# Ledger of designs, part 10: peptides against a protein of PDB entry 6MBK

Target 1, 240 residues: chain A of PDB entry 6MBK
Amino acid sequence: GFEMVNFKEEGFGLRATRDIKAEELFLWVPRKLLMTVESAKNSVLGPLYSQDRILQAMGNIALAFHLLCERASPNSFWQPYIQTLPSEYDTPLYFEEDEVRYLQSTQAIHDVFSQYKNTARQYAYFYKVIQTHPHANKLPLKDSFTYEDYRWAVSSVMTRQNQIPTEDGSRVTLALIPLWDMCNHTNGLITTGYNLEDDRCECVALQDFRAGEQIYIFYGTRSNAEFVIHSGFFFDNNSH

## One batch from the design tools (peptide; aimed at target 1 T159)

Design b1_p17_2_s4 (made by RFdiffusion4, then SolubleMPNN; from b1_p17_2, 8 letters changed)
Fold by OpenDDE base, seed 2:
Structure b1_p17_2_s4 (fold): chain B 240 residues (1-240), chain A 17 residues (1-17)
Amino acid sequence: as target 1 above (240 residues)
Amino acid sequence: MMEEIEKRIEFLESLIK
């Protein structure tokens, strides 16, 4: 009922190939296609995950490393998805001096500073872990783990992470959803959910779409302003 | 690389003082 199209101004999006009615389930993504904390645990990162308290405590960091490991793996199932990700982001981690100066008059400067410092500390910590931990030897990151890589992965997760239920529905976990990232977005009510019976993410149409029209979805705000505030990548030093 | 990060942190610190 839809096709992926590269729109001139908005980038990749979905176009309806048939008429879609409001509230119609038109898009779903099975759990097997998601990059999740669980898939990270089941990957080459698994042994390290099992022994690192920060990876265990911070699912978003686990996803970031999972993303980096899969990016470095030519045969990764998620290569087609990863290749669609931006090379840079409009997150505070990428702000230039001029952009930061504009924030001086606002309280946002403190958030930018905190995010940058925390990310730097995380990088330094994991750099050491990757260099010294026995279970890191098989990671495709040992010889190529740069701050730029980490910044990119963190920013990717910050902008794209979703909460989904665990397989048993008892808890929530984090996931990157490939098809979600391939859609253009609008503001409004979230029209996405998770169907545990079918074990899939589901998206219903916000409105009627005619064949040939671009489909917009909403599953969360991805504005730059949201990323200036606390993004969940903060941790207390006592967690080391 | 770490030097660049440190410089950036120093810059940011200068803005919040």
Scores: peptide ipSAE 0.108, ipTM 0.752, DockQ to the pose 0.806
OpenDDE base, seeds 1, 3, 4, 5: peptide ipSAE 0.079, 0.067, 0.058, 0.089; ipTM 0.731, 0.718, 0.714, 0.739

## One batch from the design tools (peptide; aimed at target 1 V154 Y219)

Design b1_p18_1 (made by RFdiffusion4)
Pose (drawn by RFdiffusion4):
Structure b1_p18_1 (pose): chain A 240 residues (1-240), chain P 18 residues (1-18)
Amino acid sequence: as target 1 above (240 residues)
Amino acid sequence: RVTGMSREEMAKRLKAEE
């Protein structure tokens, strides 16, 4: 019912190949396909996850290393997902100095500075950990772990991650949701939820989509400052 | 991902919006 298309404005997204009515359940993704903090713990990253206090406290960082470890694993279950991810992003981590300079004197620039400093600190910290700590000597990253790798991973996580209930429903965790996460954003209401009975992520159409029209979802009630800093885009006519 | 809008333009629009 849909195909991947490279749109000028939003990059790759989903386009309808048939008419899709509003409120139609048109997209579902089972839990097995998701990359989660739990799958990160049970992966080759597990030995380091158990020893490193930062990875235990910061699931988003755990997901970034999970993404990097699987990217460096030729036989990873998630290779189809990793190979279709973008190679670059428009998060401020990718901005030139003069591009960030336009934000001087604004409310938003402080968070740009924090993002930069946090990412650089994290890279330097984990570079040392990977190169020296025994619990990381079997990681794929020991051979090569560049700043570009880390920038890519944290950008992939911040622009795509989601909260979902745990498999039991009593807790929440962070996850990457393949296929569905290719949908771009438009104004509207959240129409994506997690179905605990079928154990899958389900998305109903936000609005009518004719064949040939791009399929959009509503990402959330975020400001443009949040969209730029954490999602890497500015949304014209953001009603929120 | 990379969008159709330049990063310079995004910064300018964000500052103007504030």
Fold by OpenDDE base, seed 5:
Structure b1_p18_1 (fold): chain B 240 residues (1-240), chain A 18 residues (1-18)
Amino acid sequence: as target 1 above (240 residues)
Amino acid sequence: RVTGMSREEMAKRLKAEE
C-alpha cells in the first residue's frame, strides 16, 4: 500500500501505492521490529546498562547507544533499518559556526547552546565509561567511539524517538519505529497508537491519500523552534 | 523526514515568529 520515496524537497517519505482512506489502518509495526530500551537491555549493551545509572535513567541515551552498537554489528537485525537513516541531520548539532550565528538573535539559541553542552557532556562521560567500564569491553564501540558517532546517534534518536508502552503495558518506554518513521509531518492529529493486544504500533491514515500521494502524519503539537532544534526542520504551515 | 529551508532563512523565520 506504500513505498519509500525520496521526495525532492521533503527528503525520504512514504508514497501511497493505492488509495488509502482516512482512518484506515494502513501501517503497523510489531514490537519485535522496534528498537526499544527493552531491546537495548537485551542486547550486548545490557550488562553496561545494568551498571550505568545514566543509561537507566535516560532512555534516549540508551537508544542512542543501542543504535551505535547495532550499526557496528554487521549481523544486526536492524541493519536494513539503520541503512535508511540519514548519515547527517539538519539539527543544530550539525550547524557550522556561522550558521549557529544566524540563531543568535533568536530565543532558540539558548536551547541550541543547551543541546551542545548536554551532548558534549554526555559524550565525555560515556567516552570514559567505554574506556574504563568492564562491561564496555564487549561493545563494538570499544575501540571507535567518536563525537561524530555520538552526535549521529543522539540526532537519530532525538528526531525519531517515540513513546510506547512496555510489554506489560505498565509503563511508558522509548522506541524507534522502523518504516513508520519515514512518514513526513503535516498539520493534523495524532493517528498512531499502540495495540497491546496485537503488540504492535498502529498508524491510521490522517486523511484520504490517493495512489501516488505522499503519506503524511502529525508529529504532535510543537513549535517551529522545537521542530528546528529537535527534529531538524522548519514547517512553514505550522499551526502551532 | 521533512527537510527545511536554508539555515539562514530558517533563523529569520524563527525570529519572525517570536
Scores: peptide ipSAE 0.655, ipTM 0.964, DockQ to the pose 0.564
OpenDDE base, seeds 1, 2, 3, 4: peptide ipSAE 0.644, 0.633, 0.652, 0.641; ipTM 0.958, 0.955, 0.963, 0.957

Design b1_p18_1_s1 (made by RFdiffusion4, then SolubleMPNN; from b1_p18_1, 5 letters changed)
Fold by OpenDDE base, seed 5:
Structure b1_p18_1_s1 (fold): chain B 240 residues (1-240), chain A 18 residues (1-18)
Amino acid sequence: as target 1 above (240 residues)
Amino acid sequence: PVTGISREEMAKKLAALE
C-alpha cells in the first residue's frame, strides 16, 4: 500500500500506492525488526552496557552506540535500514558557525549550546571508555570512533527515537522503527501505537490518502524550535 | 523526517519566530 520515495522538498518519505482510508491500519512493524535498547543489550555492546552506568541510564546513548556497532557490522540485520539513514542531518550539531550565529539572539541558542556541550562531553567520555574498557575490545568501532561518527549516531537517534513498551509491558523504552520513521510530519493527532498482543508498532492513517499522495504522520505537539533542535526540520504551518 | 530547506534558511526562519 506504500513505497519509499525521495520527495524534492521533503527528502525521503512514504507514498501511497493505493487509496488509504482514515484510521486504516496501513503500516505495522514487529518488535523483532526494531532497534531497541534491548537489542543493544543483546548485541556485541551488551557486555559494555552491563558495566557502564551512562549506557544503562541513557537509552538514547545506548541506541547511538548500537547504531554505530551495527553500521560497522557488514552482516548486521539492520544494514538495509542503516543504509536508508541520512549521512548527515540538519540538526544544530551540523550547523556551520555562520548558521549558528542566526540563532544568537534566540532562546533556542541555549539549547543548541547545551546540545553541543553534552554531545562533546559524551564523546570524550566514551572515547576513553572505548580505549580502556576490556569489553570495548570486541566492538567493531574500537579503532575508529570519531566525533563525526558519534555526531551522526546521536543525530540519527535524536531525530528518530520513539518510546515503546518493553516486551512485558512493564516499562517504557526507546526504539528506532524502520520504515515507519520514513513518514514526514504534518499537523494532526498521534496515530501510532504499540500492540502488545501482537508485539508490534501499529500506524493508522491520519486521514484519507489517495494513490500517489505522500503519507504523513503527526510527530506530536512540538514547537518549531523543538523541531529544528531535535528533528532537524522546520514546519511552516506548525500549530504549536 | 527532514525538510528540503537549507540549514541557513531553517535558522533564519527560527530566528524570525523569536
Scores: peptide ipSAE 0.501, ipTM 0.922, DockQ to the pose 0.744
OpenDDE base, seeds 1, 2, 3, 4: peptide ipSAE 0.463, 0.456, 0.459, 0.478; ipTM 0.913, 0.912, 0.915, 0.918

Design b1_p18_1_s2 (made by RFdiffusion4, then SolubleMPNN; from b1_p18_1, 5 letters changed)
Fold by OpenDDE base, seed 5:
Structure b1_p18_1_s2 (fold): chain B 240 residues (1-240), chain A 18 residues (1-18)
Amino acid sequence: as target 1 above (240 residues)
Amino acid sequence: PVTGMSRKEMAKKLKELE
C-alpha cells in the first residue's frame, strides 16, 4: 500500500501506492523489528549496559550505542534499516559556526548550547568507558569510536526515538521504528499506537491519501524551535 | 523526517518567529 520515495523538498518519505482511507490501519511494525532498549540489552552491548549506570538511566544513549554497534556489524539484522538512515542530519550538532551564529539571536541558542555540552560530555565519558571497561572489549566500535560516530548516533536517535510499552506493558521504553519513521510530519493528531495483543506498533491514516500522494503523520505538538533542535527540520505551516 | 531546507534557512526562520 506504500513505497519509500525521495521527495525533492522533504527527502525520503512514504508514498501511497493505493487509495488509503482516513483511520485505516495501513502500517504496522512488530516488536521484533524494532531497535529497542531491550534489544540493546540483549546485544553485544548487554554486558556493558548491565555495568554502566548512564546506559541504564538514559535509554536514548543506550539506543545510540546499540545503533553504532549494529552499524559496525555486517551481519546485523538492522543493516537494511541502518542503510536508510541519513549519513548526516540538519540538527544543530551538524551546524557550521556561521550557521550557529544565526541562532545566537534566538531563545533556541540556550538549548543548542546545552545539546553541544551534553553531547560532548557524553562522548568524553563513553570514550573513556570504551577504552577501559572490560565489557567494552567485545564491542565492534572499540577501536573506532569518534565524535562523528557519536554525533551521528545521537542525532539518529534524537530525530527518530519513540516511546513504546515494554513487552509486559508495565513500563514505557524507547524504540526506533523502521519503515514507519520514514513518514514526514504534518499538522494533525497522533495516529500511531501500540497493540500489545499483537505486540506491534500500529499506524492509522491521518486522512484520506490517494494513490501517488505522500503519507504524512503528526509527530506531536512541538514548536518549530523544538523541530529544528530535536528533529532537524522547520515546518512552515506549524500550528504550534 | 529530513527536509530540504538549508540549515541557514531554518536558523533564519527561527529568528523571524521571535
Scores: peptide ipSAE 0.422, ipTM 0.912, DockQ to the pose 0.736
OpenDDE base, seeds 1, 2, 3, 4: peptide ipSAE 0.389, 0.413, 0.413, 0.411; ipTM 0.900, 0.908, 0.910, 0.909

Design b1_p18_1_s3 (made by RFdiffusion4, then SolubleMPNN; from b1_p18_1, 5 letters changed)
Fold by OpenDDE base, seed 5:
Structure b1_p18_1_s3 (fold): chain B 240 residues (1-240), chain A 18 residues (1-18)
Amino acid sequence: as target 1 above (240 residues)
Amino acid sequence: PVTGISREEMAKKLKELE
């Protein structure tokens, strides 16, 4: 019912290959295909995760390291997904110095500076952990962990992370949702949920889409500043 | 999931919303 297409102005997105009706379940992704904090714990990262309080407390960082470990693993199940991810992002972490200066006259600059400080501190901390911790010796990134690697992983997670229930439904956790996360943003309502009975993420159509039209979803209520800082885009028609 | 405007234009637009 859909295909991945490179749209000139919006980058990669999903295009309908048939007419899709509003509220139609057109896309679902089983838990087994998701990159989650749970899959991170069950990966080569698991031993380190069990010993590092920051990885345990910050699911987004756990996902970032999971993404780096899987990227460095030629036989990773998620290689096809990882190859669809941008090599660079339009988040402020990728701005040149002159481009950061454009934001100095905006309130967003404070959040940008916080993002830089946090990312740098996290990198410095985990660089030391990877160099010194016994459980880090098994990580495929042991001898190749640069700031650029970390920036990419953090940006990948920041732009694509979603909340989903744990397998038992008792808590909320974080996940990257392959294929679904290719949908670009539009105004509307949240049309993605999690079906615990079938253990899958489900997306229903926000509106009618004709064959050949781009399929949009609503990313949630966020300001343009939040979209710029955390998602790397500006939405001209933002209703929020 | 990205838009094709320049970073300078993006900054200007953000400032206009303040």
Scores: peptide ipSAE 0.587, ipTM 0.947, DockQ to the pose 0.611
OpenDDE base, seeds 1, 2, 3, 4: peptide ipSAE 0.566, 0.570, 0.580, 0.568; ipTM 0.939, 0.941, 0.943, 0.940

Design b1_p18_1_s4 (made by RFdiffusion4, then SolubleMPNN; from b1_p18_1, 7 letters changed)
Fold by OpenDDE base, seed 5:
Structure b1_p18_1_s4 (fold): chain B 240 residues (1-240), chain A 18 residues (1-18)
Amino acid sequence: as target 1 above (240 residues)
Amino acid sequence: PVTGISRKEMALKLKELE
C-alpha cells in the first residue's frame, strides 16, 4: 500500500498507493530484516564485540560498526537497504567550517562540539583497536577504516536508530528498521510498536492518508535543536 | 528525512527559538 519516492525538499519518503485509514496497520518489519545489536553480535563483528567494552556498552557504536562491516560485504543480506542510505547527511558532522560558525551564536554549538569531540575520540580509539586487535583481522574494513567511513556510519545510526525489545523481551536494544525508516516526520503521537508475538515492528497510520499522499510518522518529542543535531533537519511546525 | 532549508537559515531559526 506504499512506495518509496523522492520528495522535493524532504528527500526520500513513503507515498501511499491506496487510501490508508488512521490506526490501520499498514507497515510491519520482522526482526530478521532489522540490523540490531544482536545481529551485530552474530556477525563477523561478534568476536571483537565480545572483547571490547565500548562496543558492549554503546549499542549505537556496535550498530555503526555492523553497518560498516555489512557495507563492505558484497553478499550482505542488508546490501539492498544500505544502498538506500544517503552517502552524506545533513547532520553537523558534515558541516563545513563556515557552516559550523553559523551555529556559534546558538546554544546548539555546545552539543555540536561535543558530537565532534566524541566522534573523533571514538574513531581514534577504534582505529587503534582495528589495527591491533586479533579479532579485527577478520573485519572487511580493516584496511579501509577512514574517518569518513566512521562519520557516515555514526550519522546513519544517529539519524535512524530505534529502541526495540530483545528477542526474549527482557531488555531494550537498538535497531535500524529498513523501509520504515524512510518515513518522514510530522507532529503527532508514536504509532510504531513492537509485536513480540509475531516478532516484528508494527506501524499504524497516524492519520488518514489518501492514495498519492506522503506517509508521515511522529519521531517523538524532540526540540528543533535535537532534530538539527541528531537528525539533520529543522521542523518549522514543531509543537515544542 | 531531511529539510530543504540552508544551513545558515537553520542556524538563524534555531537562534530565534532561544
Scores: peptide ipSAE 0.559, ipTM 0.942, DockQ to the pose 0.600
OpenDDE base, seeds 1, 2, 3, 4: peptide ipSAE 0.472, 0.476, 0.485, 0.487; ipTM 0.917, 0.920, 0.921, 0.922

Design b1_p18_2 (made by RFdiffusion4)
Pose (drawn by RFdiffusion4):
Structure b1_p18_2 (pose): chain A 240 residues (1-240), chain P 18 residues (1-18)
Amino acid sequence: as target 1 above (240 residues)
Amino acid sequence: SQSRIPVLRDYTPLPDIF
């Protein structure tokens, strides 16, 4: 019912190949396909996850390393997903100095500075950990772990991650949801939820989509400062 | 009808580790 298309404005997204009515359940993704903090713990990253306090406290960082470890694993279950991810992003981590200079004197620039500093500090910290700690000597990253790798990973997580209930429903965790995460954003209401009975992520149509029209979802009630810093885009006519 | 838990995109900033 849909195909991947490279749109000028939003980059790659989903386009309807048939008419899709509003409120139609048109997209579902089972839990097995998701990359989660739990799958990160049970992966080759597990030995380091158990020893490093930072990875235990910060699931978003854990997902970034999970993404990098699986990217560096030729036989990863998630290779189809990793190979279709973007190679670059428009998060401020990618901005030129003069592009950030336009934000001087604004409320938003402080968070740009924090994002930069935090990412650089995390890279330097984990570079040292990977090169020296025995619990990381079997990681794929020991051979090569560049700043570009880390910038890409944290950008992939920030621009795509989600909160989902745990498999039991009593807790929440962070996850990457393949296929569905290719939908771009428009104004509207959240129409994506997690179905604990079928154990899958389900998305109903936000609005009617004719064949040939791009399929959009509503990402959330976020400001443009949040969209730029964490999602890497500015949304014209953001009602929120 | 079955119940659904909203899937929320997480916009929490990256933490400072020091």
Fold by OpenDDE base, seed 3:
Structure b1_p18_2 (fold): chain B 240 residues (1-240), chain A 18 residues (1-18)
Amino acid sequence: as target 1 above (240 residues)
Amino acid sequence: SQSRIPVLRDYTPLPDIF
């Protein structure tokens, strides 16, 4: 129903290979294909995770380290997905001196400096952990863990992490969603839901797409509060 | 009749570890 295409102005995205109707379930991703906090715990990172309070408390950092470990693993199942990720991001951690100077007189500068400080402190902490903790010896990043690696990983997570339910639906966890992540963003309603019965993410079409057209989705706003206030949710039950 | 749970992108910056 779709294919990955490099669009001239927008870069990589998904293109319809047939006509897709609004509300049609055109894309689904089973839990087993997601990069999650749970898959991190079940990976080579698991032993360290079980011993480090920060990894346990901060699922986003656990996901960042999961991403780094899988990137460093040539036989990782997620290599095809990881290779599609940007090498750099438009996040504050990548701002140049001129961009920071431009923001210096604004309230935004405090958030930028906070991110710099927090990321540096996190890196310093985990650099020591990677160098000294027994369970870190088996990690593929043991001999190569730079600030640039960490900056990339946390930026990847900050821009791509999604809230999904745990398997039993009792809690919220974090996930990177391969393939679905390739859709470019447009204004609209949330059309991706999690189906606990089938244990998969399900995406329905925001509108009609003709064969050959780029498929867009709405990822939401910058906060859940803003999403609730300014956005709606639509999910069709015809996925059965 | 199975409920669908919205999948929400989370843009929250990583907090300080201290």
Scores: peptide ipSAE 0.478, ipTM 0.892, DockQ to the pose 0.603
OpenDDE base, seeds 1, 2, 4, 5: peptide ipSAE 0.476, 0.456, 0.433, 0.412; ipTM 0.889, 0.888, 0.882, 0.875

Design b1_p18_2_s1 (made by RFdiffusion4, then SolubleMPNN; from b1_p18_2, 5 letters changed)
Fold by OpenDDE base, seed 1:
Structure b1_p18_2_s1 (fold): chain B 240 residues (1-240), chain A 18 residues (1-18)
Amino acid sequence: as target 1 above (240 residues)
Amino acid sequence: SLSYIPVIHDFTPLPDIF
């Protein structure tokens, strides 16, 4: 009922191949296809994860390293997904000097500088870990871990991570949801949930979409300024 | 009963590790 398309202004998105009705379940993604903290633990990253307190405490960083490890692995199951991810993001970590200078007159500047500082510190820490930790030696990142790599992975996670339940529903974990996160953002209501019985993410249509129309979803209620800071999204009619 | 939980897209920046 849909296909991936590169739209001129929005980049990659999903286009309906048939008419889709509002509230129709048009997209679902089983847990086994998700990139999660659990899949990170079960990957080549697992031994390092089990020994590093920061990876254990910060699931988002675990996802970032999971992305980097899988990107560096030619036979990774997630290669098709990773190849759909942007190479750069409209997030503060990618702002040019002029953009940062513009933001100096805004309230957003403190959040921007915080992101820079935090990301730099994280990179410095994990650079040392990757270079010195025994369990990091087998990682495909050993000789290819630059700040640009880390910035990309962190930005990918920051813009795409989702809270989903664990398999037993007892806890919340973090996940990247392939295919689903290709939908561009619009204003509306959250129409994605996790079905624990079928162990899958389920997305229902926000509105009617005709064949040939781009399928949009609503990722969450944020101001335009917050969307720019956190995800790079901008929607003119986002009055929240 | 079927357990259905909203998927929450988390825009939270990564915090400082120190």
Scores: peptide ipSAE 0.347, ipTM 0.844, DockQ to the pose 0.779
OpenDDE base, seeds 2, 3, 4, 5: peptide ipSAE 0.304, 0.336, 0.325, 0.324; ipTM 0.832, 0.845, 0.843, 0.835

Design b1_p18_2_s2 (made by RFdiffusion4, then SolubleMPNN; from b1_p18_2 with Q2R R4L R9H Y11F)
Fold by OpenDDE base, seed 1:
Structure b1_p18_2_s2 (fold): chain B 240 residues (1-240), chain A 18 residues (1-18)
Amino acid sequence: as target 1 above (240 residues)
Amino acid sequence: SRSLIPVLHDFTPLPDIF
């Protein structure tokens, strides 16, 4: 019912190949296809995760490192997904000097500087961990871990991470949802839910889409300023 | 009708680790 397309201006998105009706279940993604904190624990990152308190406490950082490890692994199951991710983002971590100067007159500047500081400190910490920790020797990124790698992974996670239930539904965990997150954002209602019985994410159409139309979803309610700060979404076209 | 748990996009920036 849909295909991945590289749209002008918006980058990759999903296009309907047939008419899709509002509320129609058009897309689902089983847990086994998700990049989660649990899949990170079960990956080459697992031994390091089990011994690093920051990875354990911060599922988003665990996802970032999972993403980096899988990107550096030619035979990774998630290579097809990773190749669809932007190489750069419109997040504060990618702002040029002129953009930062523009924001100096706004309330957003404090959040931007906070992101810079936090990300730099995280990178410095994990650079040392990767260089010195015995379990880091098995990581494919051992000899190639730059700030650019880290800011990319953090930005990927920041713009794409989702809260989903654990398999038993007892807790909330973080996940990147391949294929689903290819939908560009629009205003509306949340139309994605997790089906624990079938153990999958399920997305229903926000509206009617005709064959050939781009399929949009609503990721969540944020102010325009928060969209820029947290996800890089724009005011007029909430694209990825 | 199926019962679904809403999937929520988390826009929260990564906090300071220190």
Scores: peptide ipSAE 0.341, ipTM 0.847, DockQ to the pose 0.893
OpenDDE base, seeds 2, 3, 4, 5: peptide ipSAE 0.270, 0.300, 0.308, 0.201; ipTM 0.823, 0.833, 0.839, 0.799

Design b1_p18_2_s3 (made by RFdiffusion4, then SolubleMPNN; from b1_p18_2, 5 letters changed)
Fold by OpenDDE base, seed 3:
Structure b1_p18_2_s3 (fold): chain B 240 residues (1-240), chain A 18 residues (1-18)
Amino acid sequence: as target 1 above (240 residues)
Amino acid sequence: SKSYIPVIHDFTPLPDIF
């Protein structure tokens, strides 16, 4: 087994409660527990989704709005998960002026400004949609949709979204994976897959972990520059 | 044989809507 703990230097993560062997299936999450584009369509957001071309075309924005609607819903099934999410992120949308100035001499500045511009445009568009569209009237965020809300939601999605198959395996969709995304990152191989027969995400151990050790996983191949720009992570052993 | 597909963590920034 494992437990969620707050590590002194790394923040929240998962700790082994027993010895776990390499390649052992130690964690699985059924589709019904995931926040997906499909669960967004089946939620209070569904009527608006069915009529807005941007929500339909951009699954990541659909997830962001799904996250905001569920956060604003006291009886949401995902409340326990949402409460584990950071209130702020180390992503470009949260950079202070000094951090932006430091990057100004680098190529990364173009990506930072692009994120600012894109996020501002998205917010402006959807603010108008939330204020004027008939299907938005019943959304729990109707009277409380700020830029800070949107910035938080898109940052949550940007740092935590995963590509998984649809139920029939014919297409790729996007998902947030509760509990699994509490694992901190390390270098290695991807050890998470989707089992279509059992309709669940399955994570096998990257290495042996002893009882009391932190469990790490590898989320993907990115340069340090890409991690800083898109997720706020930095690893000395990763390529720059 | 079980159908198994790798789960890909996606760090792609949200694109411009225009």
Scores: peptide ipSAE 0.364, ipTM 0.856, DockQ to the pose 0.820
OpenDDE base, seeds 1, 2, 4, 5: peptide ipSAE 0.371, 0.343, 0.355, 0.358; ipTM 0.849, 0.851, 0.853, 0.850; seed 1 fails the geometry check

Design b1_p18_2_s4 (made by RFdiffusion4, then SolubleMPNN; from b1_p18_2, 6 letters changed)
Fold by OpenDDE base, seed 3:
Structure b1_p18_2_s4 (fold): chain B 240 residues (1-240), chain A 18 residues (1-18)
Amino acid sequence: as target 1 above (240 residues)
Amino acid sequence: SRSLVPVIHDFTPLPDIF
């Protein structure tokens, strides 16, 4: 009972096509549709993943490379999802010089510089890996791996990654959740859970929505400062 | 009621690899 719409000022979001009641299960996404660390291991990235200790230790970087490999693959199952992602982000990695100068008098500047430093180091490491590792020769990004590619991928992951249970429920893994992550954010309670029996993410409505209204969800508690640093998002009702 | 595991949206920046 929803559709994707481009809202004025807010950009893309989901709109109800019928009345939805509070706590109604209106959206679910099976594991097979998620981009996960496990799907990365089972993709063209799998051989390299099995040989690189950083990819194995850092699921978020594994997701970033999974996203890049699938973007570079014309026949990827996730092409429709990837095409909905922003081409650029409001994260610190995209800040202009004037934006950085504005933050120099704040504590946020340390986090900005940390992101720049960490991302640059990661890129330098993996550029060498992609150029020299035998298993990297099969990657569709072998001949085209720029800092801009990496910056986009890590920004996509940083703004959209979710913690979900593994299939057996014994551990936590990371996932991108297509369609669900199109919902815009509002204050409230977390209304998304994982159903292990049906092996799917389930989202229930935070409140009543009428037909034609935008559907909002709550992604988690963050201050406005943390949102600026981590996602570029600003919400007036969040703490500063 | 069904038992669900909370889905946690993680905004944490990627850490240093060193």
Scores: peptide ipSAE 0.416, ipTM 0.875, DockQ to the pose 0.833
OpenDDE base, seeds 1, 2, 4, 5: peptide ipSAE 0.413, 0.400, 0.407, 0.401; ipTM 0.871, 0.871, 0.873, 0.870; seed 2 fails the geometry check

